# Designs tried in a protein design run: peptides against a protein of PDB entry 7SFY. Part 10

Target 1, 41 residues: chain A of PDB entry 7SFY
Amino acid sequence: ELFNLESRVEIEKSLTQMEDVLKALQMKLWEAESKLSFATC

## One batch from the design tools (peptide; aimed at target 1 Q26, target 1 (a further copy) L29)

Design b2_p13_8_s4 (made by RFdiffusion4, then SolubleMPNN; from b2_p13_8, 10 letters changed)
Fold by OpenDDE base, seed 2:
Structure b2_p13_8_s4 (fold): chain B 41 residues (1-41), chain C 41 residues (1-41), chain A 13 residues (1-13)
Amino acid sequence: as target 1 above (41 residues)
Amino acid sequence: as target 1 above (41 residues)
Amino acid sequence: IDELLKKLRELKS
């Protein structure tokens, strides 16, 4: 594979997107756990 | 959405997978940049 | 990567 400016930019974009999704999922998990209701049966 | 054990496990699995991919991409980027050759023209 | 991101976006939303 030939590494060039386009390749670097593409990889960095993917990394940034993944980090954003990761943060969103972590927040979602925290919120879900915080609001978790327990069975009353 | 109903949060339960299955949902939590699924989210955590996804987070782990994303982190693994993130690490792999970061390593790939580092390797690519390390081996980058410059134009000699 | 694209499929993973797609699945994760679906989970996020």
Scores: peptide ipSAE 0.092, ipTM 0.526, DockQ to the pose 0.058
OpenDDE base, seeds 1, 3, 4, 5: peptide ipSAE 0.091, 0.078, 0.077, 0.088; ipTM 0.529, 0.520, 0.473, 0.520

## One batch from the design tools (peptide; aimed at target 1 R8, target 1 (a further copy) L25)

Design b2_p14_1 (made by RFdiffusion4)
Pose (drawn by RFdiffusion4):
Structure b2_p14_1 (pose): chain A 41 residues (1-41), chain B 38 residues (1-38), chain P 14 residues (1-14)
Amino acid sequence: as target 1 above (41 residues)
Amino acid sequence: FNLESRVEIEKSLTQMEDVLKALQMKLWEAESKLSFAT
Amino acid sequence: SEIEKRITQLKDEI
């Protein structure tokens, strides 16, 4: 039970971390999309 | 992470792909640690 | 189950 809880803690910790990493990645990707979109009309 | 130039967009897009590549492994690692904890 | 949903969501986003 203890091991299970340690797992689930370290799991959902990095799940939020992956969330944070991606959504900043999605924001910069949007900037690039707008850049190449406007540039190539 | 620059978008001033086409060269920089290219370097920046590859960095994003490398970042997603790391995310995919982290996701799989999480899949397994969870499967092993049920 | 909540974790599995979050993993599925992240997988969809990625």

Design b2_p14_1_s1 (made by RFdiffusion4, then SolubleMPNN; from b2_p14_1, 8 letters changed)
Fold by OpenDDE base, seed 4:
Structure b2_p14_1_s1 (fold): chain B 41 residues (1-41), chain C 41 residues (1-41), chain A 14 residues (1-14)
Amino acid sequence: as target 1 above (41 residues)
Amino acid sequence: as target 1 above (41 residues)
Amino acid sequence: SELEERLRELEKEL
């Protein structure tokens, strides 16, 4: 497929969206782990 | 949903997969842009 | 996910 301005803008939007989802999931993971009790035995 | 070791491992795997895809797409975007000629006029 | 699939398709098109 021929790369042009339309393609670039759409890819950049998708990448930004993915990065936002990634950040959100990392935050959720941290929150979940922070509520997890450590088992000593 | 109860957060446990299974959940954590699965989420971490998914996050790693997403990060790998993100990196691959960023590389592809760079490669595509590097082949784009700049218009001076 | 749908997002990952869409991104993979974009990668294939490049």
Scores: peptide ipSAE 0.117, ipTM 0.555, DockQ to the pose 0.048
OpenDDE base, seeds 1, 2, 3, 5: peptide ipSAE 0.114, 0.112, 0.106, 0.117; ipTM 0.554, 0.557, 0.546, 0.557

Design b2_p14_1_s2 (made by RFdiffusion4, then SolubleMPNN; from b2_p14_1, 9 letters changed)
Fold by OpenDDE base, seed 4:
Structure b2_p14_1_s2 (fold): chain B 41 residues (1-41), chain C 41 residues (1-41), chain A 14 residues (1-14)
Amino acid sequence: as target 1 above (41 residues)
Amino acid sequence: as target 1 above (41 residues)
Amino acid sequence: SELEEKLRELEREL
């Protein structure tokens, strides 16, 4: 299929979905690191 | 597995890979839009 | 898509 308005909308939706997943993963990483306790003396 | 340095490194690698793909897709979208020609009079 | 599936897998692993 040739690029058209429908294709653009679909691609933008996919990109938004990827960004949302990326943000969720970044938040989970932050949570994991924030809960990580290092050895204490 | 519990969170540790190895886990963090692996997660960061995965996140970087996702970001790279996202950027590539954004560039492809830009290229497609830039090449899109609208009707002219 | 395959990419979306991989992203979801990564999300589940965190």
Scores: peptide ipSAE 0.113, ipTM 0.566, DockQ to the pose 0.047
OpenDDE base, seeds 1, 2, 3, 5: peptide ipSAE 0.112, 0.107, 0.101, 0.111; ipTM 0.578, 0.565, 0.560, 0.571

Design b2_p14_1_s3 (made by RFdiffusion4, then SolubleMPNN; from b2_p14_1, 9 letters changed)
Fold by OpenDDE base, seed 5:
Structure b2_p14_1_s3 (fold): chain B 41 residues (1-41), chain C 41 residues (1-41), chain A 14 residues (1-14)
Amino acid sequence: as target 1 above (41 residues)
Amino acid sequence: as target 1 above (41 residues)
Amino acid sequence: KELEERLRELEKEL
């Protein structure tokens, strides 16, 4: 497919969604590890 | 489900895969934009 | 999983 404006916008939107999911998963991991460290004291 | 070592390892694997896909898409976007800029000269 | 799959599809179309 030709790389056009529509394809570019869709890729940029998908990249933004990926970054948001990555941040959410990193926060979930941090919360879980924090709770584990607290429970093992 | 209890957050255990297995769940943590699975989340870390998913995060790594997402980071790799994100980097690949960012590079593809850069390559496409670079070619477009070159073609419009 | 769905987002990763969609992003891999977009990567293949480029």
Scores: peptide ipSAE 0.116, ipTM 0.554, DockQ to the pose 0.049
OpenDDE base, seeds 1, 2, 3, 4: peptide ipSAE 0.104, 0.104, 0.103, 0.112; ipTM 0.550, 0.550, 0.553, 0.568; seed 3 fails the geometry check

Design b2_p14_1_s4 (made by RFdiffusion4, then SolubleMPNN; from b2_p14_1, 10 letters changed)
Fold by OpenDDE base, seed 1:
Structure b2_p14_1_s4 (fold): chain B 41 residues (1-41), chain C 41 residues (1-41), chain A 14 residues (1-14)
Amino acid sequence: as target 1 above (41 residues)
Amino acid sequence: as target 1 above (41 residues)
Amino acid sequence: EELEKKLKELESLL
């Protein structure tokens, strides 16, 4: 296919959306681990 | 919900998958731009 | 919830 401005913008938007999801997952992991409690004696 | 090992592994797998897709998109963008030719006089 | 929203966005792209 022919690469054009529309194609580039489309790919860059997809990249941004994926990065946002990645950050959300990283935050979720951090939050989950922060809530982890350990049994004590 | 309760955080456990299964949840952590699940999130980490999702992160890895998304990172792989990100890299694929970045490569696609690079390849597309590399194929871009400009009209000359 | 923000994660789920973003996941839907990602799924739409793939």
Scores: peptide ipSAE 0.104, ipTM 0.571, DockQ to the pose 0.048
OpenDDE base, seeds 2, 3, 4, 5: peptide ipSAE 0.097, 0.099, 0.102, 0.102; ipTM 0.568, 0.568, 0.573, 0.572

Design b2_p14_2 (made by RFdiffusion4)
Pose (drawn by RFdiffusion4):
Formats: sequence, C-alpha cells, structure tokens
Structure b2_p14_2 (pose): chain A 41 residues (1-41), chain B 38 residues (1-38), chain P 14 residues (1-14)
Amino acid sequence: as target 1 above (41 residues)
Amino acid sequence: FNLESRVEIEKSLTQMEDVLKALQMKLWEAESKLSFAT
Amino acid sequence: TTLEEKVTEFEEAT
C-alpha cells in the first residue's frame, strides 16, 4: 500500500510537470504557426 | 527559441520535437509505473 | 523564457 501510494504520488507529479512543459511548448508553437502563416500568407 | 529568422525557426522547431520526444518516454514511464502499482 | 525554464526544470527532474 505504501509503495502504491509513493508510485501514484511520483506519477501524478510528473504528469503535472509534463502538462506544464507541453503547454509552454504549445504556446511557442502557436507563435511559430502565426509567423510562418503570415509570412507565406 | 527564436523566430526572427527562418534558420532560427528551424532550430527552434527541432528543439520542440526533441522536447516532445522526451515527453513521450516520460508518458510511457508513467504508464508502466501505474500498471505496476495496481 | 517560460519554455526554457519549464524545459530545464523537466530535464533536472529526469
């Protein structure tokens, strides 16, 4: 039970971490999309 | 992470792909740790 | 800047 809880804790911790990393990645991607979109009309 | 130039967009897009590549392995690692904890 | 920080935090935690 203890091991299970340690797992679930370290799991959902990095799940939020993956959330934070990807959504900043999605924001910069959007900037690049707008850049190449306007540039190539 | 620059977008001033086409050369920089290219370098920047590859960096984002490398980031996603790291995220895919972290997602799989999480899939397994969870499967092993049920 | 936010992307660089978040990527560094992810790499350090790995």

Design b2_p14_2_s1 (made by RFdiffusion4, then SolubleMPNN; from b2_p14_2, 7 letters changed)
Fold by OpenDDE base, seed 4:
Structure b2_p14_2_s1 (fold): chain B 41 residues (1-41), chain C 41 residues (1-41), chain A 14 residues (1-14)
Amino acid sequence: as target 1 above (41 residues)
Amino acid sequence: as target 1 above (41 residues)
Amino acid sequence: DELEEKIKKFEESL
């Protein structure tokens, strides 16, 4: 594979996008857990 | 959406997979940068 | 939603 500045920028862009997805999933997890209702005795 | 233990496990599984991909991309970036050859004078 | 859009954007960049 030819690695140059463009390739690095593309990888870094993908990394940033993945981090954004991770943050969104973490937020959804937090929201889901916050809405979770447990059975009461 | 119905949130229960199964839903939580699914989200956490997705998070783990995303983290693994992120790590793989970081490793690829490191490897690519390590292999980068610059023009010589 | 926002997550779906981010996933799609990421997939397009792979």
Scores: peptide ipSAE 0.228, ipTM 0.606, DockQ to the pose 0.453
OpenDDE base, seeds 1, 2, 3, 5: peptide ipSAE 0.223, 0.219, 0.218, 0.219; ipTM 0.607, 0.600, 0.602, 0.602

Design b2_p14_2_s2 (made by RFdiffusion4, then SolubleMPNN; from b2_p14_2, 6 letters changed)
Fold by OpenDDE base, seed 4:
Structure b2_p14_2_s2 (fold): chain B 41 residues (1-41), chain C 41 residues (1-41), chain A 14 residues (1-14)
Amino acid sequence: as target 1 above (41 residues)
Amino acid sequence: as target 1 above (41 residues)
Amino acid sequence: MELEEKIKEFEESM
């Protein structure tokens, strides 16, 4: 693959999308843990 | 979806996988930027 | 945006 500015921008977009997914997973984990604590109290 | 310990483990596995992909993308970006600097010197 | 939608958008961008 020819590395150029376009490839960099594409990787940066993928990183941003992955960070957004990671944040969404973290929110799901928090919601899940909150429900677990609520259900076990 | 029934939230239980199994669902938590699945979310944690997904988080770990996403973190691994994120690290891989960061490494790809670094390699790419390194190649760009090398190619432009 | 839901997690599943974000995953899908990411997969479509790979």
Scores: peptide ipSAE 0.232, ipTM 0.598, DockQ to the pose 0.448
OpenDDE base, seeds 1, 2, 3, 5: peptide ipSAE 0.229, 0.217, 0.227, 0.221; ipTM 0.594, 0.584, 0.588, 0.585

Design b2_p14_2_s3 (made by RFdiffusion4, then SolubleMPNN; from b2_p14_2, 7 letters changed)
Fold by OpenDDE base, seed 1:
Structure b2_p14_2_s3 (fold): chain B 41 residues (1-41), chain C 41 residues (1-41), chain A 14 residues (1-14)
Amino acid sequence: as target 1 above (41 residues)
Amino acid sequence: as target 1 above (41 residues)
Amino acid sequence: SELEEKIEEFKKAM
């Protein structure tokens, strides 16, 4: 298997995209938790 | 939209999974770069 | 949502 510049660039792009998704998930979690309401008696 | 415990758990599981994939990609990049050979004259 | 958009973008790139 030959690793070249194109392969490296593709992997790095995928990494960046996954990091963006990860950040979006973290934001969603934070927002969702902020909206969490508790029942009271 | 109602956020509940199941939703939170699911998001956290997704986060963990993506973090694992991210780490795997980073390792793959490192390994690939380590195998990179350069042609010489 | 922003998350869904990023997921779709990621899927397209893979």
Scores: peptide ipSAE 0.139, ipTM 0.564, DockQ to the pose 0.451
OpenDDE base, seeds 2, 3, 4, 5: peptide ipSAE 0.128, 0.108, 0.136, 0.129; ipTM 0.556, 0.510, 0.562, 0.557

Design b2_p14_2_s4 (made by RFdiffusion4, then SolubleMPNN; from b2_p14_2, 9 letters changed)
Fold by OpenDDE base, seed 4:
Structure b2_p14_2_s4 (fold): chain B 41 residues (1-41), chain C 41 residues (1-41), chain A 14 residues (1-14)
Amino acid sequence: as target 1 above (41 residues)
Amino acid sequence: as target 1 above (41 residues)
Amino acid sequence: SELERKVAEMLKSL
């Protein structure tokens, strides 16, 4: 692979996209866990 | 959607997978940038 | 699961 300005921009774009999805999933997890009922004695 | 133990495990598994890919991409970016040649006067 | 499939598809497109 050749690394140039386009390659860097592409990788950074992919990273940003994944981070956005990660944040969305983390929010979904938080929301789901906040609604979770726990078994107690 | 119903949230249960399986749902939580599924989300956490997906998050872990994405984090692993993010780390791999960040390492690739670091390696690529470390090899980047800069134009100078 | 559906979520895992969607994540996998997204990862493949990156």
Scores: peptide ipSAE 0.135, ipTM 0.561, DockQ to the pose 0.265
OpenDDE base, seeds 1, 2, 3, 5: peptide ipSAE 0.133, 0.130, 0.124, 0.129; ipTM 0.557, 0.558, 0.554, 0.554

Design b2_p14_3_s1 (made by RFdiffusion4, then SolubleMPNN; its pose is not in this set)
Fold by OpenDDE base, seed 5:
Structure b2_p14_3_s1 (fold): chain B 41 residues (1-41), chain C 41 residues (1-41), chain A 14 residues (1-14)
Amino acid sequence: as target 1 above (41 residues)
Amino acid sequence: as target 1 above (41 residues)
Amino acid sequence: SLLERLRELKSKVS
């Protein structure tokens, strides 16, 4: 596939979207861990 | 959704998968740019 | 969902 401006822009847009989802997942993990409670012995 | 070991593992697996895709996209971008050639005047 | 979005994005690069 030949590289051109349109192709570059498309790839960069995909990268940005991936990064946004990654950040969202990281936040969910952090929040989940923050809410974790342990059983009382 | 209550946080437990299974939930944590699932989230971490998703994060890993996301990172792998991100890396693949970055490599594709780099390769595409590396193969870019310009017209001869 | 985030998982759905991930799968959608993955399909674009695979």
Scores: peptide ipSAE 0.102, ipTM 0.522, DockQ to the pose 0.053
OpenDDE base, seeds 1, 2, 3, 4: peptide ipSAE 0.106, 0.097, 0.094, 0.098; ipTM 0.528, 0.517, 0.469, 0.490; seed 1 fails the geometry check

Design b2_p14_3_s3 (made by RFdiffusion4, then SolubleMPNN; failed a check: too like the target's own chain; its pose is not in this set)
Amino acid sequence: SLLQKLWELKSKVS

Design b2_p14_5_s2 (made by RFdiffusion4, then SolubleMPNN; its pose is not in this set)
Fold by OpenDDE base, seed 1:
Structure b2_p14_5_s2 (fold): chain B 41 residues (1-41), chain C 41 residues (1-41), chain A 14 residues (1-14)
Amino acid sequence: as target 1 above (41 residues)
Amino acid sequence: as target 1 above (41 residues)
Amino acid sequence: SLLQRIQELKSKVS
């Protein structure tokens, strides 16, 4: 592997993307579980 | 779109996978940056 | 898809 700016930028971009998606998924999970809890009890 | 147990399970699985990849990417970023070398004077 | 993106990222790092 060669260290270069392009590789770093690509990784950071991917990290940012995943962090955003993770947050979104966490919110979706909370919402889904909230609905399930409400529906069952 | 359905809110049900299956949806929750799917989201949780996705979250787990993304978290694992995120950690891996963070490690790769650290490794990549650690390889940075400087020209010395 | 999300799954595809996850797999792509995994492939890039693993």
Scores: peptide ipSAE 0.102, ipTM 0.534, DockQ to the pose 0.052
OpenDDE base, seeds 2, 3, 4, 5: peptide ipSAE 0.093, 0.093, 0.096, 0.097; ipTM 0.522, 0.488, 0.496, 0.521

Design b2_p14_5_s3 (made by RFdiffusion4, then SolubleMPNN; its pose is not in this set)
Fold by OpenDDE base, seed 4:
Structure b2_p14_5_s3 (fold): chain B 41 residues (1-41), chain C 41 residues (1-41), chain A 14 residues (1-14)
Amino acid sequence: as target 1 above (41 residues)
Amino acid sequence: as target 1 above (41 residues)
Amino acid sequence: DLLQRIRELKSKVS
């Protein structure tokens, strides 16, 4: 693959999307665990 | 959604996969930028 | 679907 501005921008967009999804998943996990902790205490 | 062990494990697996992809993308970006930097210096 | 989004992004990298 050739590197150019378009490619770079596209990669960065993908990275951003991945990070957003990752954060969302982490938050969901936290919420789930929090509910469990709350219910088990 | 209900939280249980199965759900937690599944979420964690997804998170791991996301992290792996993220790292791969970051490395690709770095490589591309490195090539560009090399060529432009 | 988050998993689908993951797979799609992975496909772009691979």
Scores: peptide ipSAE 0.107, ipTM 0.526, DockQ to the pose 0.053
OpenDDE base, seeds 1, 2, 3, 5: peptide ipSAE 0.101, 0.105, 0.101, 0.102; ipTM 0.517, 0.527, 0.518, 0.496

Design b2_p14_6_s1 (made by RFdiffusion4, then SolubleMPNN; its pose is not in this set)
Fold by OpenDDE base, seed 2:
Structure b2_p14_6_s1 (fold): chain B 41 residues (1-41), chain C 41 residues (1-41), chain A 14 residues (1-14)
Amino acid sequence: as target 1 above (41 residues)
Amino acid sequence: as target 1 above (41 residues)
Amino acid sequence: SARRAAEALRRALL
């Protein structure tokens, strides 16, 4: 297959989506760690 | 749900996996761009 | 696809 504008745009869109998910997960992790509760024992 | 060590490890594993995919896609993009061929017209 | 994988992870963790 030949690489063309459509292929580039498709890959870039996928990359952007994954980066957005990464950022969301990092925020989730930060929030989870912020809410960490310890055992009463 | 409570955040514990297992939850943290799970999230970190997912983050790492996604970062690996991002790197792979970036490499794919670079390779695709490197192989870009132009029209003969 | 990478997009579908990302969406699956988002659904599972967010």
Scores: peptide ipSAE 0.161, ipTM 0.562, DockQ to the pose 0.058
OpenDDE base, seeds 1, 3, 4, 5: peptide ipSAE 0.161, 0.145, 0.150, 0.157; ipTM 0.558, 0.513, 0.521, 0.520

Design b2_p14_6_s2 (made by RFdiffusion4, then SolubleMPNN; its pose is not in this set)
Fold by OpenDDE base, seed 5:
Structure b2_p14_6_s2 (fold): chain B 41 residues (1-41), chain C 41 residues (1-41), chain A 14 residues (1-14)
Amino acid sequence: as target 1 above (41 residues)
Amino acid sequence: as target 1 above (41 residues)
Amino acid sequence: SEKREKELLEKLLS
Protein backbone atom coordinates (compact mmCIF):
# COMPACT_ATOMS: atom_id res chain seq x y z
CA GLU B 1 0.00 0.00 0.00
CA LEU B 2 1.38 3.32 -1.07
CA PHE B 3 0.80 6.51 0.84
CA ASN B 4 1.29 9.68 -1.12
CA LEU B 5 0.07 13.23 -1.25
CA GLU B 6 -3.15 12.19 -2.91
CA SER B 7 -3.90 9.70 -0.19
CA ARG B 8 -3.23 12.26 2.50
CA VAL B 9 -5.48 14.79 0.88
CA GLU B 10 -8.20 12.21 0.51
CA ILE B 11 -8.09 11.26 4.16
CA GLU B 12 -8.05 14.87 5.26
CA LYS B 13 -11.05 15.62 3.11
CA SER B 14 -12.93 12.75 4.66
CA LEU B 15 -12.00 13.92 8.13
CA THR B 16 -13.22 17.40 7.41
CA GLN B 17 -16.50 16.13 6.08
CA MET B 18 -17.05 13.94 9.08
CA GLU B 19 -16.29 16.81 11.42
CA ASP B 20 -18.84 18.93 9.65
CA VAL B 21 -21.44 16.21 9.97
CA LEU B 22 -20.58 15.74 13.62
CA LYS B 23 -21.11 19.41 14.29
CA ALA B 24 -24.38 19.33 12.44
CA LEU B 25 -25.60 16.37 14.44
CA GLN B 26 -24.50 17.92 17.69
CA MET B 27 -26.37 21.08 16.87
CA LYS B 28 -29.41 19.06 15.91
CA LEU B 29 -29.24 17.21 19.18
CA TRP B 30 -28.93 20.42 21.15
CA GLU B 31 -31.84 21.98 19.36
CA ALA B 32 -34.01 18.96 19.88
CA GLU B 33 -33.16 18.67 23.54
CA SER B 34 -33.65 22.36 24.14
CA LYS B 35 -37.19 22.01 22.89
CA LEU B 36 -38.10 19.24 25.26
CA SER B 37 -40.75 19.97 27.82
CA PHE B 38 -41.30 17.97 30.94
CA ALA B 39 -44.53 16.26 31.75
CA THR B 40 -47.21 18.53 33.11
CA CYS B 41 -48.60 15.82 35.34
CA GLU C 1 -41.45 15.35 13.27
CA LEU C 2 -41.36 13.95 16.75
CA PHE C 3 -38.28 13.89 18.92
CA ASN C 4 -38.31 11.26 21.62
CA LEU C 5 -35.95 9.10 23.59
CA GLU C 6 -35.49 6.76 20.67
CA SER C 7 -34.48 9.60 18.40
CA ARG C 8 -32.01 10.90 20.94
CA VAL C 9 -30.45 7.51 21.38
CA GLU C 10 -30.22 7.07 17.64
CA ILE C 11 -28.42 10.35 17.17
CA GLU C 12 -26.06 9.66 20.04
CA LYS C 13 -25.22 6.27 18.62
CA SER C 14 -24.45 7.81 15.27
CA LEU C 15 -22.28 10.42 16.91
CA THR C 16 -20.35 7.79 18.78
CA GLN C 17 -19.80 5.79 15.63
CA MET C 18 -18.57 8.81 13.76
CA GLU C 19 -16.21 9.72 16.56
CA ASP C 20 -14.78 6.24 16.45
CA VAL C 21 -14.26 6.47 12.72
CA LEU C 22 -12.70 9.88 13.09
CA LYS C 23 -10.23 8.60 15.62
CA ALA C 24 -9.42 5.65 13.42
CA LEU C 25 -8.79 7.86 10.44
CA GLN C 26 -6.70 10.25 12.47
CA MET C 27 -4.59 7.40 13.72
CA LYS C 28 -4.26 6.06 10.22
CA LEU C 29 -3.15 9.44 9.02
CA TRP C 30 -0.62 9.76 11.80
CA GLU C 31 0.78 6.33 11.12
CA ALA C 32 1.04 6.97 7.44
CA GLU C 33 2.70 10.32 7.91
CA SER C 34 5.08 8.98 10.51
CA LYS C 35 6.29 6.47 7.97
CA LEU C 36 7.02 9.04 5.32
CA SER C 37 10.58 9.43 4.25
CA PHE C 38 11.88 12.43 2.44
CA ALA C 39 13.45 12.24 -0.94
CA THR C 40 17.01 11.04 -0.93
CA CYS C 41 17.89 13.21 -3.86
CA SER A 1 -19.04 19.39 -0.77
CA GLU A 2 -22.30 20.24 0.88
CA LYS A 3 -23.98 17.62 -1.23
CA ARG A 4 -21.50 15.05 -0.07
CA GLU A 5 -22.01 16.12 3.51
CA LYS A 6 -25.74 15.67 3.18
CA GLU A 7 -25.27 12.26 1.64
CA LEU A 8 -23.06 11.25 4.51
CA LEU A 9 -25.65 12.46 6.98
CA GLU A 10 -28.33 10.60 5.13
CA LYS A 11 -26.40 7.36 5.24
CA LEU A 12 -25.66 7.71 8.91
CA LEU A 13 -29.26 8.41 9.83
CA SER A 14 -30.79 5.87 7.50
Scores: peptide ipSAE 0.143, ipTM 0.552, DockQ to the pose 0.067
OpenDDE base, seeds 1, 2, 3, 4: peptide ipSAE 0.130, 0.141, 0.141, 0.140; ipTM 0.547, 0.551, 0.517, 0.554

Design b2_p14_6_s3 (made by RFdiffusion4, then SolubleMPNN; its pose is not in this set)
Fold by OpenDDE base, seed 1:
Structure b2_p14_6_s3 (fold): chain B 41 residues (1-41), chain C 41 residues (1-41), chain A 14 residues (1-14)
Amino acid sequence: as target 1 above (41 residues)
Amino acid sequence: as target 1 above (41 residues)
Amino acid sequence: SLKEELEEKLKKLL
C-alpha cells in the first residue's frame, strides 16, 4: 500500500482516540478501587 | 453500581487489549514512515 | 461497547 499524509494523519488520530479511552479506563479503575470498602469486625 | 472482582478483571483485560492495539498502531506508523521514500532530482 | 467499536476500527488500520 501507499503511505501518504492522509494515512499518517488518520493513524495518529486513531492513536489519540485510543489513548483517551485508555486513560478513561484507567481512571475508572482507580475510582472503582477507591470506592471499594471492606467489611470489618 | 457495585464494584467486584469480575468488574476489575474485565476492566484490566480491556486495558491490556487497548494497550496491545495501541502498540501495534505505533509500530505500524513507524514502519510506514520508514518505508517513506522521497523523490530526488 | 465504545471500546470494542474503537478496537475494531483501529484493527482495520493495521
Scores: peptide ipSAE 0.095, ipTM 0.546, DockQ to the pose 0.060
OpenDDE base, seeds 2, 3, 4, 5: peptide ipSAE 0.090, 0.085, 0.089, 0.091; ipTM 0.544, 0.538, 0.546, 0.543

Design b2_p14_6_s4 (made by RFdiffusion4, then SolubleMPNN; its pose is not in this set)
Fold by OpenDDE base, seed 4:
Structure b2_p14_6_s4 (fold): chain B 41 residues (1-41), chain C 41 residues (1-41), chain A 14 residues (1-14)
Amino acid sequence: as target 1 above (41 residues)
Amino acid sequence: as target 1 above (41 residues)
Amino acid sequence: SEKRKLEELLKKLL
């Protein structure tokens, strides 16, 4: 595969997008856990 | 959607997998950049 | 979903 500046920029853009998705999932997890209710007696 | 401990575990597993992929891509980027050769005269 | 978004991103890189 050819690697040059364009390839690097594309990889970095994809990494940034993945990080954004990861952050969104982390936020969703936090929200879900904060809303989690436990059975009570 | 039902959220319980099983759902939480599944989300956390998915997050871990995404983090592993992200790390792998970061390593590949590093390797690619370290091997990048520039045209010489 | 965010999972699907990630999968699509991975398909572009892998």
Scores: peptide ipSAE 0.103, ipTM 0.534, DockQ to the pose 0.058
OpenDDE base, seeds 1, 2, 3, 5: peptide ipSAE 0.073, 0.102, 0.101, 0.098; ipTM 0.523, 0.531, 0.530, 0.534

Design b2_p14_7_s2 (made by RFdiffusion4, then SolubleMPNN; its pose is not in this set)
Fold by OpenDDE base, seed 5:
Structure b2_p14_7_s2 (fold): chain B 41 residues (1-41), chain C 41 residues (1-41), chain A 14 residues (1-14)
Amino acid sequence: as target 1 above (41 residues)
Amino acid sequence: as target 1 above (41 residues)
Amino acid sequence: DLLKRIRELKSKVS
């Protein structure tokens, strides 16, 4: 398979999607750690 | 825009690195949620 | 810069 403009664009879209997921995970991690900080069961 | 071999290699490395970070974040999230889980009634 | 951001994230997570 060749690496052409279409392939690059698709990969860049994937990278952007992964970055969005990373940001979402960071937020979830922050939320989880925040909840853990005040969890007093 | 340029998309030569160097660009492809760089993008692929970026994808791999993002995947590694994603996995690390997932692990940290799991740990945080696990701690939260056992810390909750 | 995406690569820079990735490395920064990796540093924070690792």
Scores: peptide ipSAE 0.110, ipTM 0.509, DockQ to the pose 0.084
OpenDDE base, seeds 1, 2, 3, 4: peptide ipSAE 0.100, 0.103, 0.101, 0.107; ipTM 0.520, 0.525, 0.520, 0.527

Design b2_p14_8 (made by RFdiffusion4)
Pose (drawn by RFdiffusion4):
Structure b2_p14_8 (pose): chain A 41 residues (1-41), chain B 38 residues (1-38), chain P 14 residues (1-14)
Amino acid sequence: as target 1 above (41 residues)
Amino acid sequence: FNLESRVEIEKSLTQMEDVLKALQMKLWEAESKLSFAT
Amino acid sequence: EIEERIATLKEEIE
């Protein structure tokens, strides 16, 4: 039970971490999309 | 992470792909830790 | 709930 809880804690911790990493990555990707979109009309 | 030039967009897009590649492994690692904890 | 979050992240990554 303890091991299970340690797992679930470290799991959902990095799940939020992955969330944070991706959504900043999605924001910069949007900037690039707008850049190449306007540039190539 | 620059977009001033086409060369920089290219370097920046590859960095994003490398980041996603790291994310995919982290997702799989989470899939397994969880499967092992049920 | 964790499995749903993992599935959501998988979709976002795709």

Design b2_p14_8_s1 (made by RFdiffusion4, then SolubleMPNN; from b2_p14_8, 12 letters changed)
Fold by OpenDDE base, seed 1:
Structure b2_p14_8_s1 (fold): chain B 41 residues (1-41), chain C 41 residues (1-41), chain A 14 residues (1-14)
Amino acid sequence: as target 1 above (41 residues)
Amino acid sequence: as target 1 above (41 residues)
Amino acid sequence: SLKEKLKELESQLA
């Protein structure tokens, strides 16, 4: 594909979306782990 | 959903996968922009 | 879902 402004914009939008999802996943992981109980004898 | 080890593993896998895709997108953006010609008078 | 969003982004990359 020939690169053009539209292509760049599309890629940048995708990057932003991925970053947002990544942050969401990180948050969910933290939240999930916060619910993990510690097993003791 | 009740958090368990399986859930954590799944989230971590998703995170890793997203990070890989993010890197790929960043690379593609750079490559695409490297093909951008500068318009001059 | 996050999973679907991931799949969508991967599809866009392909």
Scores: peptide ipSAE 0.077, ipTM 0.548, DockQ to the pose 0.054
OpenDDE base, seeds 2, 3, 4, 5: peptide ipSAE 0.067, 0.055, 0.077, 0.069; ipTM 0.547, 0.536, 0.561, 0.539

Design b2_p14_8_s2 (made by RFdiffusion4, then SolubleMPNN; from b2_p14_8, 12 letters changed)
Fold by OpenDDE base, seed 4:
Structure b2_p14_8_s2 (fold): chain B 41 residues (1-41), chain C 41 residues (1-41), chain A 14 residues (1-14)
Amino acid sequence: as target 1 above (41 residues)
Amino acid sequence: as target 1 above (41 residues)
Amino acid sequence: ELRKKLEELERQLK
């Protein structure tokens, strides 16, 4: 591959998409955990 | 969905994979940029 | 699906 501005833009776009998905997963985890109940004594 | 330990583990696994891909993209960007040459006068 | 999005991004990277 030859690096050019278009290649950079494409990589940056992919990075942004990855970050969005990562945040979505983190939110899903948070929500799931918030619904978890624990045993009580 | 009912949250359980298996669900948590699955989400954590997905998060880890996302982070790995994100890091890989960042490294690719760095390497690509390091190979970029500019016009000279 | 998040998994499918992840897989697509992985394919774009490789």
Scores: peptide ipSAE 0.081, ipTM 0.546, DockQ to the pose 0.051
OpenDDE base, seeds 1, 2, 3, 5: peptide ipSAE 0.081, 0.080, 0.079, 0.082; ipTM 0.541, 0.543, 0.542, 0.539; seed 5 fails the geometry check

Design b2_p14_8_s3 (made by RFdiffusion4, then SolubleMPNN; from b2_p14_8, 11 letters changed)
Fold by OpenDDE base, seed 4:
Structure b2_p14_8_s3 (fold): chain B 41 residues (1-41), chain C 41 residues (1-41), chain A 14 residues (1-14)
Amino acid sequence: as target 1 above (41 residues)
Amino acid sequence: as target 1 above (41 residues)
Amino acid sequence: SLEEKLRELEAQLA
């Protein structure tokens, strides 16, 4: 396992990409929750 | 596109899975940064 | 690898 500038840049790129997907999923979750019916027993 | 309990659960599972990977990547970044050599010109 | 896991996860998601 190498720990250099290239590996750091690659990890940071992956982190940013995952954060973008997380934000998209969180928005989808918000949409889903806002459209869910409320049921109580 | 369906917005129901099943879709919410699936989205939340995906979010949790992505957060786990993000945490792992952040730990790898910390390790990489702590082991990077410092170079100046 | 973590990059492979990331790519697999993104493929499964949005």
Scores: peptide ipSAE 0.090, ipTM 0.566, DockQ to the pose 0.053
OpenDDE base, seeds 1, 2, 3, 5: peptide ipSAE 0.085, 0.077, 0.076, 0.085; ipTM 0.563, 0.547, 0.542, 0.546

